# Ledger of designs, part 191: peptides against a protein of PDB entry 6NYY

Target 1, 212 residues: chain A of PDB entry 6NYY
Amino acid sequence: KHFEQAIERVIGGLEKKTQVLQPEEKKTVAYHEAGHAVAGWYLEHADPLLKVSIIPRGKGLGYAQYLPKEQYLYTKEQLLDRMCMTLGGRVSEEIFFGRITTGAQDDLRKVTQSAYAQIVQFGMNEKVGQISFDLPRQGDMVLEKPYSEATARLIDDEVRILINDAYKRTVALLTEKKADVEKVALLLLEKEVLDKNDMVELLGPRPFAEKS
Target 2, 212 residues: chain A of PDB entry 6NYY as posed
Amino acid sequence: KHFEQAIERVIGGLEKKTQVLQPEEKKTVAYHQAGHAVAGWYLEHADPLLKVSIIPRGKGLGYAQYLPKEQYLYTKEQLLDRMCMTLGGRVSEEIFFGRITTGAQDDLRKVTQSAYAQIVQFGMNEKVGQISFDLPRQGDMVLEKPYSEATARLIDDEVRILINDAYKRTVALLTEKKADVEKVALLLLEKEVLDKNDMVELLGPRPFAEKS

## One batch from the design tools (peptide; made by RFdiffusion4, then SolubleMPNN)

Design b2_p29_3_s1 (from b2_p29_3, 13 letters changed)
Fold by OpenDDE base, seed 1:
Structure b2_p29_3_s1 (fold): chain B 212 residues (1-212), chain A 29 residues (1-29)
Amino acid sequence: as target 1 above (212 residues)
Amino acid sequence: MEIIPLYEEAKVFKEKLKEAEKLLKEELE
């Protein structure tokens, strides 16, 4: 408990109890975070869930916290599952409300960044090939791209394909597990914070071995 | 919202974790 709290403070900042969410907003956040939690629970290469909360921290209205793997190298499969987990909130909103909110903007940014990195930096796309280019950081004056405009268009297309594939995978998963998302969301609305034990009680043991 | 960054920020995240562990140790002493 103390360890998790310390990590949360360092990474996520302090809880902002002063921000009162409207009931409908709180509901949206609960289902959003439930989507992340459930996606992470049933994806093999996702990090183990430690905590899910609808209490605002930092810039977020809620969060899901995971135990990161002690690795610096990731496979394509691992990155895909992480993308799916990141999309879980947005997909949950789509499934339950038929709409998406601005709350998923940061998740989309992260997914987009990951997709570009996989294709441009890690050479994980067969069509683009085994290439590695430095992605311009936001604000860097990129005078010249190290690839042609045709290659740039190809990269953009393949990024879109990768994101769409991850999205479809997430939709399939959370549709199958829709009842589980509902259970988690409802319990979040009641308790505001869930831990791993709560998830085990709701969903059963995580179907994958945990490396802690 | 996931608080764990994807691959590109993994190093920074790991450093933050180490910092958190250090702070916890100091708090418990």
Scores: peptide ipSAE 0.015, ipTM 0.352, DockQ to the pose 0.404
Fold by OpenDDE base, seed 5:
Structure b2_p29_3_s1 (fold): chain B 212 residues (1-212), chain A 29 residues (1-29)
Amino acid sequence: as target 1 above (212 residues)
Amino acid sequence: MEIIPLYEEAKVFKEKLKEAEKLLKEELE
């Protein structure tokens, strides 16, 4: 219990017990977090879900906690599933409410960063090529790009394509699993915190082997 | 999802690179 709380504080920050969400906001958060949780549940290369919560912590109004993999090497497929899981919250909001909120801003940023890294750091895009650009160090004035303007435009286009593909994949997944997202969201509204066992009871066993 | 072109301006490029590096570190830690 104490260890779990410590991990939660590190990942999500301190619980803000004084922050009372309006019912509509709480509902939005519940469906957002349910989207992350369900996406992670049904994506093969997603990390195992540990906990999902709609209790406000630090700057976050909710979170889904996963078991970190001690992994230094990621495949393109693994990175795609991680992108989809990260988009799960926003996609859930769109599916259920027909609107998006500012709550997904950090998720979008993370997805954008991941897409960029795949293309310009890891050489995972066939059009851009097997290239890796050095990242500027903190304090370095990057005045010039290490590539042509044509390459810059290509990178922007391919980043957009990759993100859109991940988004569409997530939409397809959560649309198929819409009932599951709703089950999780409704139970979150009741219990505020769900663990792996709650998810198993709602959704059945995760279709993929858990990598500890 | 609308993606704004990032690589036309050096300053924007630099910030995105820093963010990407941060993300990578967070994933590896």
Scores: peptide ipSAE 0.010, ipTM 0.310, DockQ to the pose 0.039; fails the geometry check
Fold by OpenDDE base, seed 4:
Formats: structure tokens, sequence, C-alpha cells
Structure b2_p29_3_s1 (fold): chain B 212 residues (1-212), chain A 29 residues (1-29)
């Protein structure tokens, strides 16, 4: 209990019990978080879901907590599934509401950062080639890029392709699992917090064996 | 960066991706 609370504080910040979401906002958050949860449930290389909540914490209106796999090496496929899981909230909002909220901006940023890292740091793109450059940290003076403007454009194009591929994959998945997203969202609206057991009761066992 | 949601193409893409994943797995085995 104390360890989970500590992790929740580090990841989600302090519960702001005073932030009462409007019903429409609460609904949006529920479907957003349900999108993350369901995407993570049905993506093989996504981290196992621990908790999903629509109780505002820190700067977030809701969150999905996952147990990170203790691995040091990630494949391109693993990173793609993680990107899809991160896009799950935005995709859910689009499927159910036909609109995108500002709540998905941080997710998009994370996906974008991951895509750039794959292409620029890890050399995972055949067109760009085996390059490894440090991404500028927030606040670092954009030092002269060690590559040409043509290479920069190529990187940007390939990043866009990768993100679009992840988006399409997520749309396909959550469209197929639309009823499951709705079940999770509705239960979130009722209970505000779901754990792995709640997900098993709603969706059945996760289709992927937990790698021990 | 513009994310273009293509609902109709997403299903086809998912199938292609699954095939590619299968091929990659076979190469790694």
Amino acid sequence: as target 1 above (212 residues)
Amino acid sequence: MEIIPLYEEAKVFKEKLKEAEKLLKEELE
C-alpha cells in the first residue's frame, strides 16, 4: 500500500480532491482513460495495467498506471505497441465523441518523442540509417544539428509516418474493441477507479501470457 | 505534426502489420 501510494505520488502527483470535474469532462476523461486501458490490454508488448483512474491527480484529470517491464532492450515492435497504448486516449475520444481535447496533447508529445528517439537515437529507420544523435533536452540551446537540413526533413517525414502508423493501428484496435472501451468507460464513471481485476471481470483474461 | 486518422485504412494496416510482425518473428527464430 505505501509503495503503491509512493508510486502514485511520483507518477500522478497529489490527489486534488477539490477538483470536481463537470459531468461532460468526467465522461471525456473516462473514455480517454478507457482507451488507454483497452489498448494496453490488447497490445502484446504494452505494459500490464495496474490501475486506471478518473480521479484528478496533480496536473492530470485521469491516469492509467502500468507495471513497467524490467527490460533494458526494446524492439521496434515493443516501442510501437507502447506508442499505440499512449495514443489510446486520443483515439477513444475521436471514436466516441468525434473530437480531440487538450488532454491528449501530453500523450502526443510522448509519442512524438518516442518516434524521434527511435529514428534519431536508436537508428531504427532504414531510410534515415544508422544514426544516433542526442535529442535536445527541453531548455538546451539547440546546438547545431550534426546532420544536414535534408536529413532533418527526412527525419521529420519518417517520424510522421511512424506516428501515423501507430495511430492507424490504434484506431483499428479500438474500433474492433469499441464495446470493450465503452464497458470500461461506463464502469469508470461508476467506480472512478479500476484495477486489473476489474478489467478481467469486464474483458476476460488478458490474451497475452504475463511474461514472468 | 498532422496525424491523419484513416479509419478505413486502419483495418488493412493492422492486418499488414500483423503479417510483418509474424515475418519478423520467424526471422528471429
Scores: peptide ipSAE 0.010, ipTM 0.260, DockQ to the pose 0.019
Fold by OpenDDE base, seed 3:
Structure b2_p29_3_s1 (fold): chain B 212 residues (1-212), chain A 29 residues (1-29)
Amino acid sequence: as target 1 above (212 residues)
Amino acid sequence: MEIIPLYEEAKVFKEKLKEAEKLLKEELE
């Protein structure tokens, strides 16, 4: 118990003891985090879920904690599943509420960054080709792009395609697992915090063997 | 969702996590 709390403090920041969330907001957060949790549960290359919480920490309204794999090399498939997991919150909100909230903006930013990195840094797109350029850091004046305007447009188009593909994949998954998302969300509203054992009890064992 | 940052940041995060785990293990012993 103390060990988990210490890790949570280091990773998630200090829990805000004051429930600042309105009941409707809390419900939205529960379904958002349930979307992340369920997507991560059923995606082979997603990191295994350790904990999911709807207790606000720092600037976050909720969080899901995953055990990162000790790997330095990522495949295209692994990056796609990670993108899908990241989109899980937004997709859950869409499925259950039919609305877009500001809560998914950070997730969309992360997905966008990952998509650009795959195409521009890792050369993982056949249309763009085997290119590797450093992405401009936030605040660096991008003086000259190392590629033509036509290439820039192509990159933007392929990024959009990749994100849309990840989104569609996530929609398909969470639609299929809609009942599981609801179960997790409802249990989150009751317990506020779920661990891996709670998820196993609720959904059964994760269908992918944890690579030790 | 705390996405562990991309490769370089992930390494730093993993190192910090291992360090935290080590410290906690030492406190329990």
Scores: peptide ipSAE 0.027, ipTM 0.343, DockQ to the pose 0.284

Design b2_p29_3_s2 (from b2_p29_3, 13 letters changed)
Fold by OpenDDE base, seed 1:
Structure b2_p29_3_s2 (fold): chain B 212 residues (1-212), chain A 29 residues (1-29)
Amino acid sequence: as target 1 above (212 residues)
Amino acid sequence: MEVVPLYEEPKLFKEKLKLAEKLLEEELK
């Protein structure tokens, strides 16, 4: 209990109980986090859900906490499922409200970053090829681009394709599981915090073996 | 949700990333 709370503080920041969300904002957050939670539940390579909360912490209005996999190597399939899970909040908002909020900005950034890494660093795109560009770290003087402008355009196009594929996959999943997203969101509005046991009670056991 | 970055954002892609984010947001509208 204390250890989990310590990890939550490190990851999510301190709870800001003084931040009063408007009822409509709280509803949006609940469905956003429910989208993450449900996507993570039904994606094989997503990290196991530990906790989902709509209590504001740090800069976030809510969060889903997952047990990180103790792995250093990721497959393309694993990265795709992680992207889908990350898009789950935005997709949930789209399905239930038909609108975009600023709450998904950080998730979109993370998805975009992951897509670029897969294509440019990990060589996971067939069109770009099995090439890893040693990209300068932030702060390094970039004297020359390691690739042509044509390659840069190709990378941008393939990043968009990958993100759109992940988005479509997430839309399909959460549309199929729309009732489950609703159940989680409604329970979040009631309890503000859900754990794995709450999710099991709502959705049944996670259909994938938990790698401890 | 906290997602650990897979890599440090290279300076070279910072502008590209911002553009991609904007385009993604527009496509989702």
Scores: peptide ipSAE 0.020, ipTM 0.339, DockQ to the pose 0.036
Fold by OpenDDE base, seed 5:
Structure b2_p29_3_s2 (fold): chain B 212 residues (1-212), chain A 29 residues (1-29)
Amino acid sequence: as target 1 above (212 residues)
Amino acid sequence: MEVVPLYEEPKLFKEKLKLAEKLLEEELK
């Protein structure tokens, strides 16, 4: 209990007990978080789900917590599944509401950052080639790009393609699992917090062996 | 309520993606 609360404080911030979400907002958050949870459940290389919550914490209206793998090396396939999991909230909102909210902005940013890193840092794109450039950190003055304008355009195009592919993959997955997303969302609206056991009871065992 | 899957990327998603790209570029600047 105390350790879980401490982790929750570190990851989500303090529970804002005073922030009462409107019922419609709470519904949107529930489906958003259900999208993350279900995408993570059915993606082989996603991190194991620990907890999903629609209780507002800090700056977030909800969250899904995953057990981080102590992994230093990622394959392109692993990074793609992580991108899809990150898009799960946004895709769920699209599937169920046909609208987008501002809640997915951080997810889109993370996906964009991952896509750029794959292409320009890890050399994982065949068209751009096996190149590695340091992405400027927040606040670093990028004085000179180490590549031509033509290469910059190619990078931007390939980033967009990669993100769109991840999005389409996520749409296909969550459309197939739409009933599961709804079950999770409805249970979230009832319990506000779900753990791995709740997910197993609702969806069955995760189809991938937990790497112990 | 039968939610019809949106198979096409909403224009709004593309706009948000562009915004995210722009924000990333600005952070890179």
Scores: peptide ipSAE 0.006, ipTM 0.316, DockQ to the pose 0.021
Fold by OpenDDE base, seed 4:
Structure b2_p29_3_s2 (fold): chain B 212 residues (1-212), chain A 29 residues (1-29)
Amino acid sequence: as target 1 above (212 residues)
Amino acid sequence: MEVVPLYEEPKLFKEKLKLAEKLLEEELK
């Protein structure tokens, strides 16, 4: 209990019990978080879901908590699945409401950062090649890029391609699993908080086994 | 620990993607 609360405080911030979401906002958050949860459930390299909540915490209106895999090395495929999971909220909103809210801004930022890191830091793009440059940190004076403007444009194009591929993959997945997203969203609206056991009851066992 | 899928992903991801896109377009209409 205390350890989970400590992790929740670190990841989600302090619970803002005083923030009453309007019913429409609460619905949007429920489907958004359901999108994350279902994407994470059916993506092999996504982190295992621990908890999903539509109770506002810190700056977030909802959250999904995952148990990170203890690994130091990530493949391109693993990073793609993580990107898809991160896009799950936005994609869910698009599928169910035909609209995109500002709630996905941080998710888009994370996906964008991951895409740039893959291409610029990890050399995971064949067109850009085996380059590794430090991404400017927020607040760092943009020092002279160690590459040409032509290379910068190529990087931007390849980042867009990678994000679009992740988006399409997420759309395909959540469209196929649309009924599951709805089940999770509806239960979130009722219980406000779901754990792994709730997900198993709704969706069945996660379709991935741990290799012994 | 490696996570292994309990099901085979359809080899035809591209066809699945096209179908999903079509379904999405039909539902958003």
Scores: peptide ipSAE 0.007, ipTM 0.274, DockQ to the pose 0.016
Fold by OpenDDE base, seed 3:
Structure b2_p29_3_s2 (fold): chain B 212 residues (1-212), chain A 29 residues (1-29)
Amino acid sequence: as target 1 above (212 residues)
Amino acid sequence: MEVVPLYEEPKLFKEKLKLAEKLLEEELK
């Protein structure tokens, strides 16, 4: 118990016990986190869920904790599933509330960063080709782009396509699993914190063997 | 050949990120 709490403090930040979410905000967070949790549950290459919480910590209103795989190399398929899992919160909000909140901004940023990395750094896009460019660091005056303006436009278009494909995949998944998202969200509203065992009891065993 | 690269989060310009976020939101409407 104490060791788990210490790890949670290091990873999630300090519990803001003073931050009381309004009931509607708490509901939004529950469905958002349920979206992440369910997407991660049913995506083969997503990291396994350890814990999901709607208790505000640090700057976050909720969080899902995953056990990262100790891998240094990622396939395109693995990166896609990670993007879908990251979009799970946003997609859940869309499915259940039909509205966009600011809560997904950090998720969208992460997805965008991953998409650019795949296309510009890893050469994973056939239209752009086998290219690897260093993305300019924040604050570096990129005086000259290593590619033409036409290539820049192509990159931006292919990034958008990749993100949209990940979004559509996530919408399809969470629409199919809508009842599971609701079950998780409702249980989160009751317990505020769920672990892997709670998820197994609620959804059944994860359909993918945990590669140890 | 399946390209299996080392995953590193790219440092992107904040403006490109904002644009991508906006575009994603518009397609959801």
Scores: peptide ipSAE 0.006, ipTM 0.319, DockQ to the pose 0.034

Design b2_p29_3_s3 (from b2_p29_3, 13 letters changed)
Fold by OpenDDE base, seed 4:
Structure b2_p29_3_s3 (fold): chain B 212 residues (1-212), chain A 29 residues (1-29)
Amino acid sequence: as target 1 above (212 residues)
Amino acid sequence: MEVIPLYEEAEKFKELLKKAEELLKKELE
Protein backbone atom coordinates (compact mmCIF):
# COMPACT_ATOMS: atom_id res chain seq x y z
CA LYS B 1 0.00 0.00 0.00
CA HIS B 2 2.73 2.45 0.88
CA PHE B 3 4.67 1.60 -2.22
CA GLU B 4 1.68 2.05 -4.49
CA GLN B 5 0.99 5.37 -2.86
CA ALA B 6 4.56 6.44 -3.36
CA ILE B 7 4.43 5.51 -7.02
CA GLU B 8 1.11 7.27 -7.38
CA ARG B 9 2.62 10.37 -5.86
CA VAL B 10 5.63 10.25 -8.12
CA ILE B 11 3.73 9.47 -11.30
CA GLY B 12 0.34 11.04 -10.69
CA GLY B 13 1.39 13.95 -8.57
CA LEU B 14 -0.54 15.16 -5.57
CA GLU B 15 -4.27 14.71 -5.77
CA LYS B 16 -5.63 18.11 -6.56
CA LYS B 17 -8.87 17.60 -4.67
CA THR B 18 -9.73 21.14 -5.63
CA GLN B 19 -10.28 20.46 -9.31
CA VAL B 20 -13.97 19.70 -9.57
CA LEU B 21 -14.65 18.31 -13.01
CA GLN B 22 -17.83 19.44 -14.66
CA PRO B 23 -20.33 16.61 -15.12
CA GLU B 24 -19.70 16.41 -18.87
CA GLU B 25 -15.94 16.42 -18.37
CA LYS B 26 -16.22 13.74 -15.72
CA LYS B 27 -18.32 11.64 -18.07
CA THR B 28 -15.75 12.02 -20.84
CA VAL B 29 -12.93 11.02 -18.50
CA ALA B 30 -14.89 8.02 -17.25
CA TYR B 31 -15.53 6.65 -20.73
CA HIS B 32 -11.96 7.42 -21.78
CA GLU B 33 -10.48 5.52 -18.85
CA ALA B 34 -13.03 2.74 -19.30
CA GLY B 35 -11.78 2.34 -22.86
CA HIS B 36 -8.21 1.88 -21.65
CA ALA B 37 -9.30 -0.52 -18.93
CA VAL B 38 -11.48 -2.73 -21.15
CA ALA B 39 -8.94 -2.81 -23.97
CA GLY B 40 -6.28 -3.89 -21.50
CA TRP B 41 -8.62 -6.50 -20.05
CA TYR B 42 -9.30 -8.28 -23.34
CA LEU B 43 -5.88 -7.98 -24.98
CA GLU B 44 -3.68 -10.96 -24.22
CA HIS B 45 -0.38 -9.13 -24.19
CA ALA B 46 -1.60 -6.02 -22.40
CA ASP B 47 -0.38 -5.46 -18.87
CA PRO B 48 -2.76 -6.37 -16.06
CA LEU B 49 -4.91 -3.52 -14.78
CA LEU B 50 -4.21 -2.47 -11.20
CA LYS B 51 -6.30 0.65 -10.85
CA VAL B 52 -8.40 3.03 -12.90
CA SER B 53 -9.32 6.46 -11.56
CA ILE B 54 -11.17 9.56 -12.67
CA ILE B 55 -9.91 11.59 -9.74
CA PRO B 56 -7.68 14.35 -11.04
CA ARG B 57 -4.03 14.04 -10.01
CA GLY B 58 -1.40 16.54 -10.96
CA LYS B 59 -1.99 17.48 -14.58
CA GLY B 60 -4.02 14.37 -15.32
CA LEU B 61 -7.80 14.25 -15.09
CA GLY B 62 -7.79 10.47 -14.84
CA TYR B 63 -5.48 7.52 -15.16
CA ALA B 64 -5.21 3.79 -15.57
CA GLN B 65 -2.46 1.94 -13.73
CA TYR B 66 -1.08 -1.33 -15.00
CA LEU B 67 1.39 -3.81 -13.63
CA PRO B 68 4.02 -4.25 -16.28
CA LYS B 69 5.24 -7.74 -16.93
CA GLU B 70 8.79 -8.18 -15.79
CA GLN B 71 10.27 -8.67 -19.23
CA TYR B 72 13.15 -7.07 -21.07
CA LEU B 73 12.22 -8.34 -24.52
CA TYR B 74 9.00 -7.44 -26.28
CA THR B 75 7.55 -9.09 -29.35
CA LYS B 76 5.81 -7.22 -32.13
CA GLU B 77 2.51 -8.71 -30.96
CA GLN B 78 3.05 -7.48 -27.43
CA LEU B 79 3.84 -3.99 -28.62
CA LEU B 80 0.75 -4.00 -30.84
CA ASP B 81 -1.51 -4.90 -27.91
CA ARG B 82 0.09 -2.14 -25.85
CA MET B 83 -0.62 0.28 -28.68
CA CYS B 84 -4.24 -0.87 -28.79
CA MET B 85 -4.59 -0.41 -25.04
CA THR B 86 -3.18 3.11 -25.36
CA LEU B 87 -5.71 3.85 -28.12
CA GLY B 88 -8.56 2.52 -25.98
CA GLY B 89 -9.43 5.90 -24.50
CA ARG B 90 -9.62 7.65 -27.87
CA VAL B 91 -11.64 4.85 -29.42
CA SER B 92 -14.06 4.84 -26.51
CA GLU B 93 -14.67 8.57 -26.90
CA GLU B 94 -15.30 8.07 -30.61
CA ILE B 95 -17.73 5.20 -30.07
CA PHE B 96 -19.77 6.89 -27.34
CA PHE B 97 -19.49 10.61 -28.12
CA GLY B 98 -18.37 10.84 -31.74
CA ARG B 99 -15.69 13.31 -30.65
CA ILE B 100 -12.07 13.21 -29.56
CA THR B 101 -10.67 15.31 -26.73
CA THR B 102 -7.15 16.66 -26.21
CA GLY B 103 -6.45 13.82 -23.79
CA ALA B 104 -6.75 11.41 -26.66
CA GLN B 105 -4.09 13.33 -28.60
CA ASP B 106 -1.49 12.56 -25.96
CA ASP B 107 -2.31 8.87 -26.27
CA LEU B 108 -1.92 9.12 -30.02
CA ARG B 109 1.48 10.67 -29.50
CA LYS B 110 2.52 7.71 -27.36
CA VAL B 111 1.30 5.30 -30.00
CA THR B 112 3.16 7.21 -32.69
CA GLN B 113 6.37 7.12 -30.69
CA SER B 114 5.97 3.40 -30.14
CA ALA B 115 5.37 2.80 -33.84
CA TYR B 116 8.47 4.75 -34.82
CA ALA B 117 10.52 2.87 -32.26
CA GLN B 118 9.35 -0.47 -33.62
CA ILE B 119 10.22 0.43 -37.19
CA VAL B 120 13.33 2.56 -36.76
CA GLN B 121 14.93 1.30 -33.56
CA PHE B 122 13.90 -2.34 -33.39
CA GLY B 123 13.83 -3.19 -37.10
CA MET B 124 10.41 -4.81 -36.81
CA ASN B 125 9.24 -3.82 -40.30
CA GLU B 126 10.00 -5.96 -43.34
CA LYS B 127 9.78 -3.11 -45.85
CA VAL B 128 12.07 -0.76 -43.98
CA GLY B 129 14.41 -3.58 -43.08
CA GLN B 130 16.75 -4.15 -40.20
CA ILE B 131 17.67 -0.59 -39.41
CA SER B 132 18.35 0.83 -35.98
CA PHE B 133 18.50 4.59 -35.58
CA ASP B 134 18.16 6.62 -32.45
CA LEU B 135 15.07 8.76 -32.53
CA PRO B 136 15.92 12.40 -32.09
CA ARG B 137 15.18 13.52 -28.57
CA GLN B 138 13.04 16.60 -28.18
CA GLY B 139 15.45 19.54 -28.26
CA ASP B 140 18.29 17.73 -29.91
CA MET B 141 19.29 19.46 -33.07
CA VAL B 142 17.87 17.20 -35.70
CA LEU B 143 21.26 16.00 -36.74
CA GLU B 144 21.35 14.76 -40.30
CA LYS B 145 19.16 11.70 -40.41
CA PRO B 146 21.42 8.77 -41.14
CA TYR B 147 18.97 7.72 -43.87
CA SER B 148 17.70 9.23 -47.12
CA GLU B 149 14.52 11.24 -47.56
CA ALA B 150 13.08 8.30 -49.44
CA THR B 151 13.72 6.07 -46.44
CA ALA B 152 12.16 8.69 -44.17
CA ARG B 153 9.01 8.68 -46.29
CA LEU B 154 8.90 4.92 -46.23
CA ILE B 155 9.23 4.96 -42.45
CA ASP B 156 6.41 7.49 -42.14
CA ASP B 157 4.18 5.40 -44.37
CA GLU B 158 4.86 2.22 -42.44
CA VAL B 159 4.30 4.01 -39.12
CA ARG B 160 0.91 5.16 -40.38
CA ILE B 161 0.02 1.65 -41.48
CA LEU B 162 0.99 0.23 -38.09
CA ILE B 163 -1.01 2.86 -36.19
CA ASN B 164 -4.02 2.33 -38.44
CA ASP B 165 -3.84 -1.41 -37.86
CA ALA B 166 -3.73 -0.87 -34.11
CA TYR B 167 -6.61 1.59 -34.35
CA LYS B 168 -8.79 -0.79 -36.37
CA ARG B 169 -8.05 -3.60 -33.95
CA THR B 170 -9.03 -1.38 -31.02
CA VAL B 171 -12.23 -0.22 -32.73
CA ALA B 172 -13.23 -3.80 -33.44
CA LEU B 173 -12.52 -4.87 -29.86
CA LEU B 174 -14.27 -2.02 -28.08
CA THR B 175 -17.24 -2.16 -30.46
CA GLU B 176 -17.64 -5.82 -29.57
CA LYS B 177 -17.20 -5.00 -25.89
CA LYS B 178 -19.20 -1.76 -25.98
CA ALA B 179 -21.52 -2.87 -23.18
CA ASP B 180 -18.52 -3.66 -20.98
CA VAL B 181 -17.01 -0.23 -21.60
CA GLU B 182 -20.29 1.35 -20.57
CA LYS B 183 -20.50 -0.76 -17.40
CA VAL B 184 -17.00 0.28 -16.38
CA ALA B 185 -17.64 3.93 -17.21
CA LEU B 186 -20.88 4.03 -15.21
CA LEU B 187 -19.25 2.41 -12.21
CA LEU B 188 -16.35 4.86 -12.46
CA LEU B 189 -18.83 7.72 -12.35
CA GLU B 190 -20.21 6.25 -9.15
CA LYS B 191 -17.04 5.11 -7.34
CA GLU B 192 -14.43 7.31 -9.09
CA VAL B 193 -11.81 4.59 -8.47
CA LEU B 194 -11.87 0.96 -9.56
CA ASP B 195 -9.41 -1.83 -8.88
CA LYS B 196 -8.87 -5.27 -10.37
CA ASN B 197 -11.53 -6.80 -8.13
CA ASP B 198 -14.13 -4.33 -9.33
CA MET B 199 -13.28 -5.26 -12.91
CA VAL B 200 -13.65 -8.97 -12.14
CA GLU B 201 -17.04 -8.33 -10.60
CA LEU B 202 -18.17 -6.37 -13.65
CA LEU B 203 -16.61 -8.32 -16.49
CA GLY B 204 -15.71 -11.66 -14.98
CA PRO B 205 -12.22 -13.06 -14.68
CA ARG B 206 -9.73 -11.80 -17.20
CA PRO B 207 -9.77 -14.35 -20.04
CA PHE B 208 -5.99 -14.71 -20.02
CA ALA B 209 -4.20 -16.74 -17.41
CA GLU B 210 -1.94 -14.54 -15.38
CA LYS B 211 1.47 -15.82 -16.30
CA SER B 212 3.02 -16.52 -12.94
CA MET A 1 4.02 0.11 -12.91
CA GLU A 2 2.74 1.68 -16.11
CA VAL A 3 0.33 4.55 -15.78
CA ILE A 4 -1.65 5.90 -18.72
CA PRO A 5 -2.58 9.41 -17.67
CA LEU A 6 -5.26 11.51 -19.26
CA TYR A 7 -3.96 14.93 -20.43
CA GLU A 8 -0.29 14.32 -19.65
CA GLU A 9 2.49 14.59 -22.17
CA ALA A 10 3.89 11.21 -23.11
CA GLU A 11 7.53 12.24 -22.78
CA LYS A 12 7.15 13.58 -19.29
CA PHE A 13 5.35 10.45 -18.37
CA LYS A 14 8.15 8.24 -19.65
CA GLU A 15 10.62 10.14 -17.56
CA LEU A 16 8.45 9.77 -14.50
CA LEU A 17 8.04 6.07 -15.14
CA LYS A 18 11.77 5.66 -15.39
CA LYS A 19 12.25 7.49 -12.12
CA ALA A 20 9.58 5.41 -10.46
CA GLU A 21 11.21 2.20 -11.65
CA GLU A 22 14.54 3.34 -10.33
CA LEU A 23 13.00 4.13 -6.97
CA LEU A 24 11.34 0.74 -6.90
CA LYS A 25 14.64 -0.96 -7.55
CA LYS A 26 16.26 0.96 -4.73
CA GLU A 27 13.51 0.04 -2.28
CA LEU A 28 13.69 -3.63 -3.22
CA GLU A 29 17.41 -3.61 -2.72
Scores: peptide ipSAE 0.022, ipTM 0.401, DockQ to the pose 0.154; fails the geometry check
Fold by OpenDDE base, seed 1:
Structure b2_p29_3_s3 (fold): chain B 212 residues (1-212), chain A 29 residues (1-29)
Amino acid sequence: as target 1 above (212 residues)
Amino acid sequence: MEVIPLYEEAEKFKELLKKAEELLKKELE
């Protein structure tokens, strides 16, 4: 418990109790975070959920915290499930509210970054091929791309395809588990913070073995 | 917001974990 709290403080910052969300905003955050939580719960290669909160921390209005796997190498399947988890909040908002908020912008950025990394750095795309190029960091002055403009367009297309596939997968999952997302969101609105035990009580045991 | 790192951020995340462990140690002393 203490270790988890320490990690939360380091990564998410201190809780900002002074930031008062409007009821409608709080509802949006609850369903957003519930989407992350439920997606992670039912995806095999997702990290185990530790905590989900709608209490603002740092720049975030809420968060879902997972126990990271102690691994240095990730499979394509693992990365896909992580992408789906990351999209869970946005997809939840779409399912329940029919709209997308600016709160999902960071999630989209992360998903985009992951997709490019898979295709350009890790060679995980058949069309682009088994290539590995260093992606320019934000702010790096890239004088010349190591690939042609045609390849760049292909990469962009394949990134879009990968993101869309992850999105569709997430939509299918959270639509199937819509009632579970609702349960988690409602309980979040009541308790503001849920742990793994709360999730077990709501959803049953996670259907995958936990590697901790 | 998701707190887990992507593959490309794994090193940064490990550093954060180390800092968290150090913080915990200080709090328990």
Scores: peptide ipSAE 0.037, ipTM 0.348, DockQ to the pose 0.404; fails the geometry check
Fold by OpenDDE base, seed 2:
Structure b2_p29_3_s3 (fold): chain B 212 residues (1-212), chain A 29 residues (1-29)
Amino acid sequence: as target 1 above (212 residues)
Amino acid sequence: MEVIPLYEEAEKFKELLKKAEELLKKELE
């Protein structure tokens, strides 16, 4: 318990008990985090869920914490499921509220970065080819792209395709599991923090064996 | 709202874990 709390403090910052979210905001956060949690629960290659919280910490209003696998190499399938998990919050908001909030901006950024990395750095796209380019670091003046403008356009198109595919996959999943998302969200609104055991009690055991 | 972590942040996450362990150690002392 102490270790988990320490991790939470480091990752999320100190609990700002003083930030009272408005009920509607809290509801949005609950469904957002429930989306992440449920997506991660039912995606084979997603990291195991450790904790999901709607208690504001630092700059965050809520979070889903996963145990990353100690691996340096990821398959395309693994990266896709991770993208879907990351999109889970945004997709949940869309399904339940018909709107997307600014809370999902960071998730979208992460997904976008992952997509570009897959296509440009890891050569995981057949159209772009088995090419690895260093992505410019944030703030670096992209002096010279190592590829043509035509290639840049192709990359952008393929990134959009990949993100859209991940999005559609997430929509399909969370639509199928809509009742589970709602259950998790409602329980979050009640308990504010859920762990893996809470999820098991609520949804049943995760259908995938945790590959240690 | 934050999802922890993408592959790109794996090293950062490891660093965070290390910091958390250090904090825990300090609290137990």
Scores: peptide ipSAE 0.042, ipTM 0.361, DockQ to the pose 0.438; fails the geometry check
Fold by OpenDDE base, seed 5:
Structure b2_p29_3_s3 (fold): chain B 212 residues (1-212), chain A 29 residues (1-29)
Amino acid sequence: as target 1 above (212 residues)
Amino acid sequence: MEVIPLYEEAEKFKELLKKAEELLKKELE
């Protein structure tokens, strides 16, 4: 219990017991987090779900917590599933409400960063080529880009394509599993916090072997 | 929490992506 609380504080920050969400906001958060949870549940290379919560913590209004893999090497397929899982919240909002919120901005940023890393650091794009550029650390003055303007444009285009593909994949998945997203969201509204066992009861066993 | 209508979603999504790209580029410059 103490260990779980410590992890939760590190990932989500301290629970803001004083922050009361309006019912409509709470509903939005529930469906957003349900989107993350369900996407992670049905994506083979997603990390195992540990906990999903709509209790506000720090800057977040909710979160889905996953068991991090002690993995140094990722395949393109693994990274794609992670991108889709990250987009799950936004896609859920779109499916259920026909609108999106500013809460998905950080998710989009993370997806964008991952896409750039795949293309320019890991050489995972055939058009750009098997190249690796060092991304400057925050605060480093990079005077010259290690690639041409034409390459820069190509990178931007391919990043956009990759993100759009991940988005479409997520839309297809969560549309197929729309009823499951709703089940999770409704239970979140009731219990505020769900664990793996709750998910198994709602959705059945995860279709993929859990890698601890 | 700001709500964006679906009909504006594509444009807002593009704007968010552009912003993210710009932030990343600033880190590269």
Scores: peptide ipSAE 0.013, ipTM 0.379, DockQ to the pose 0.023

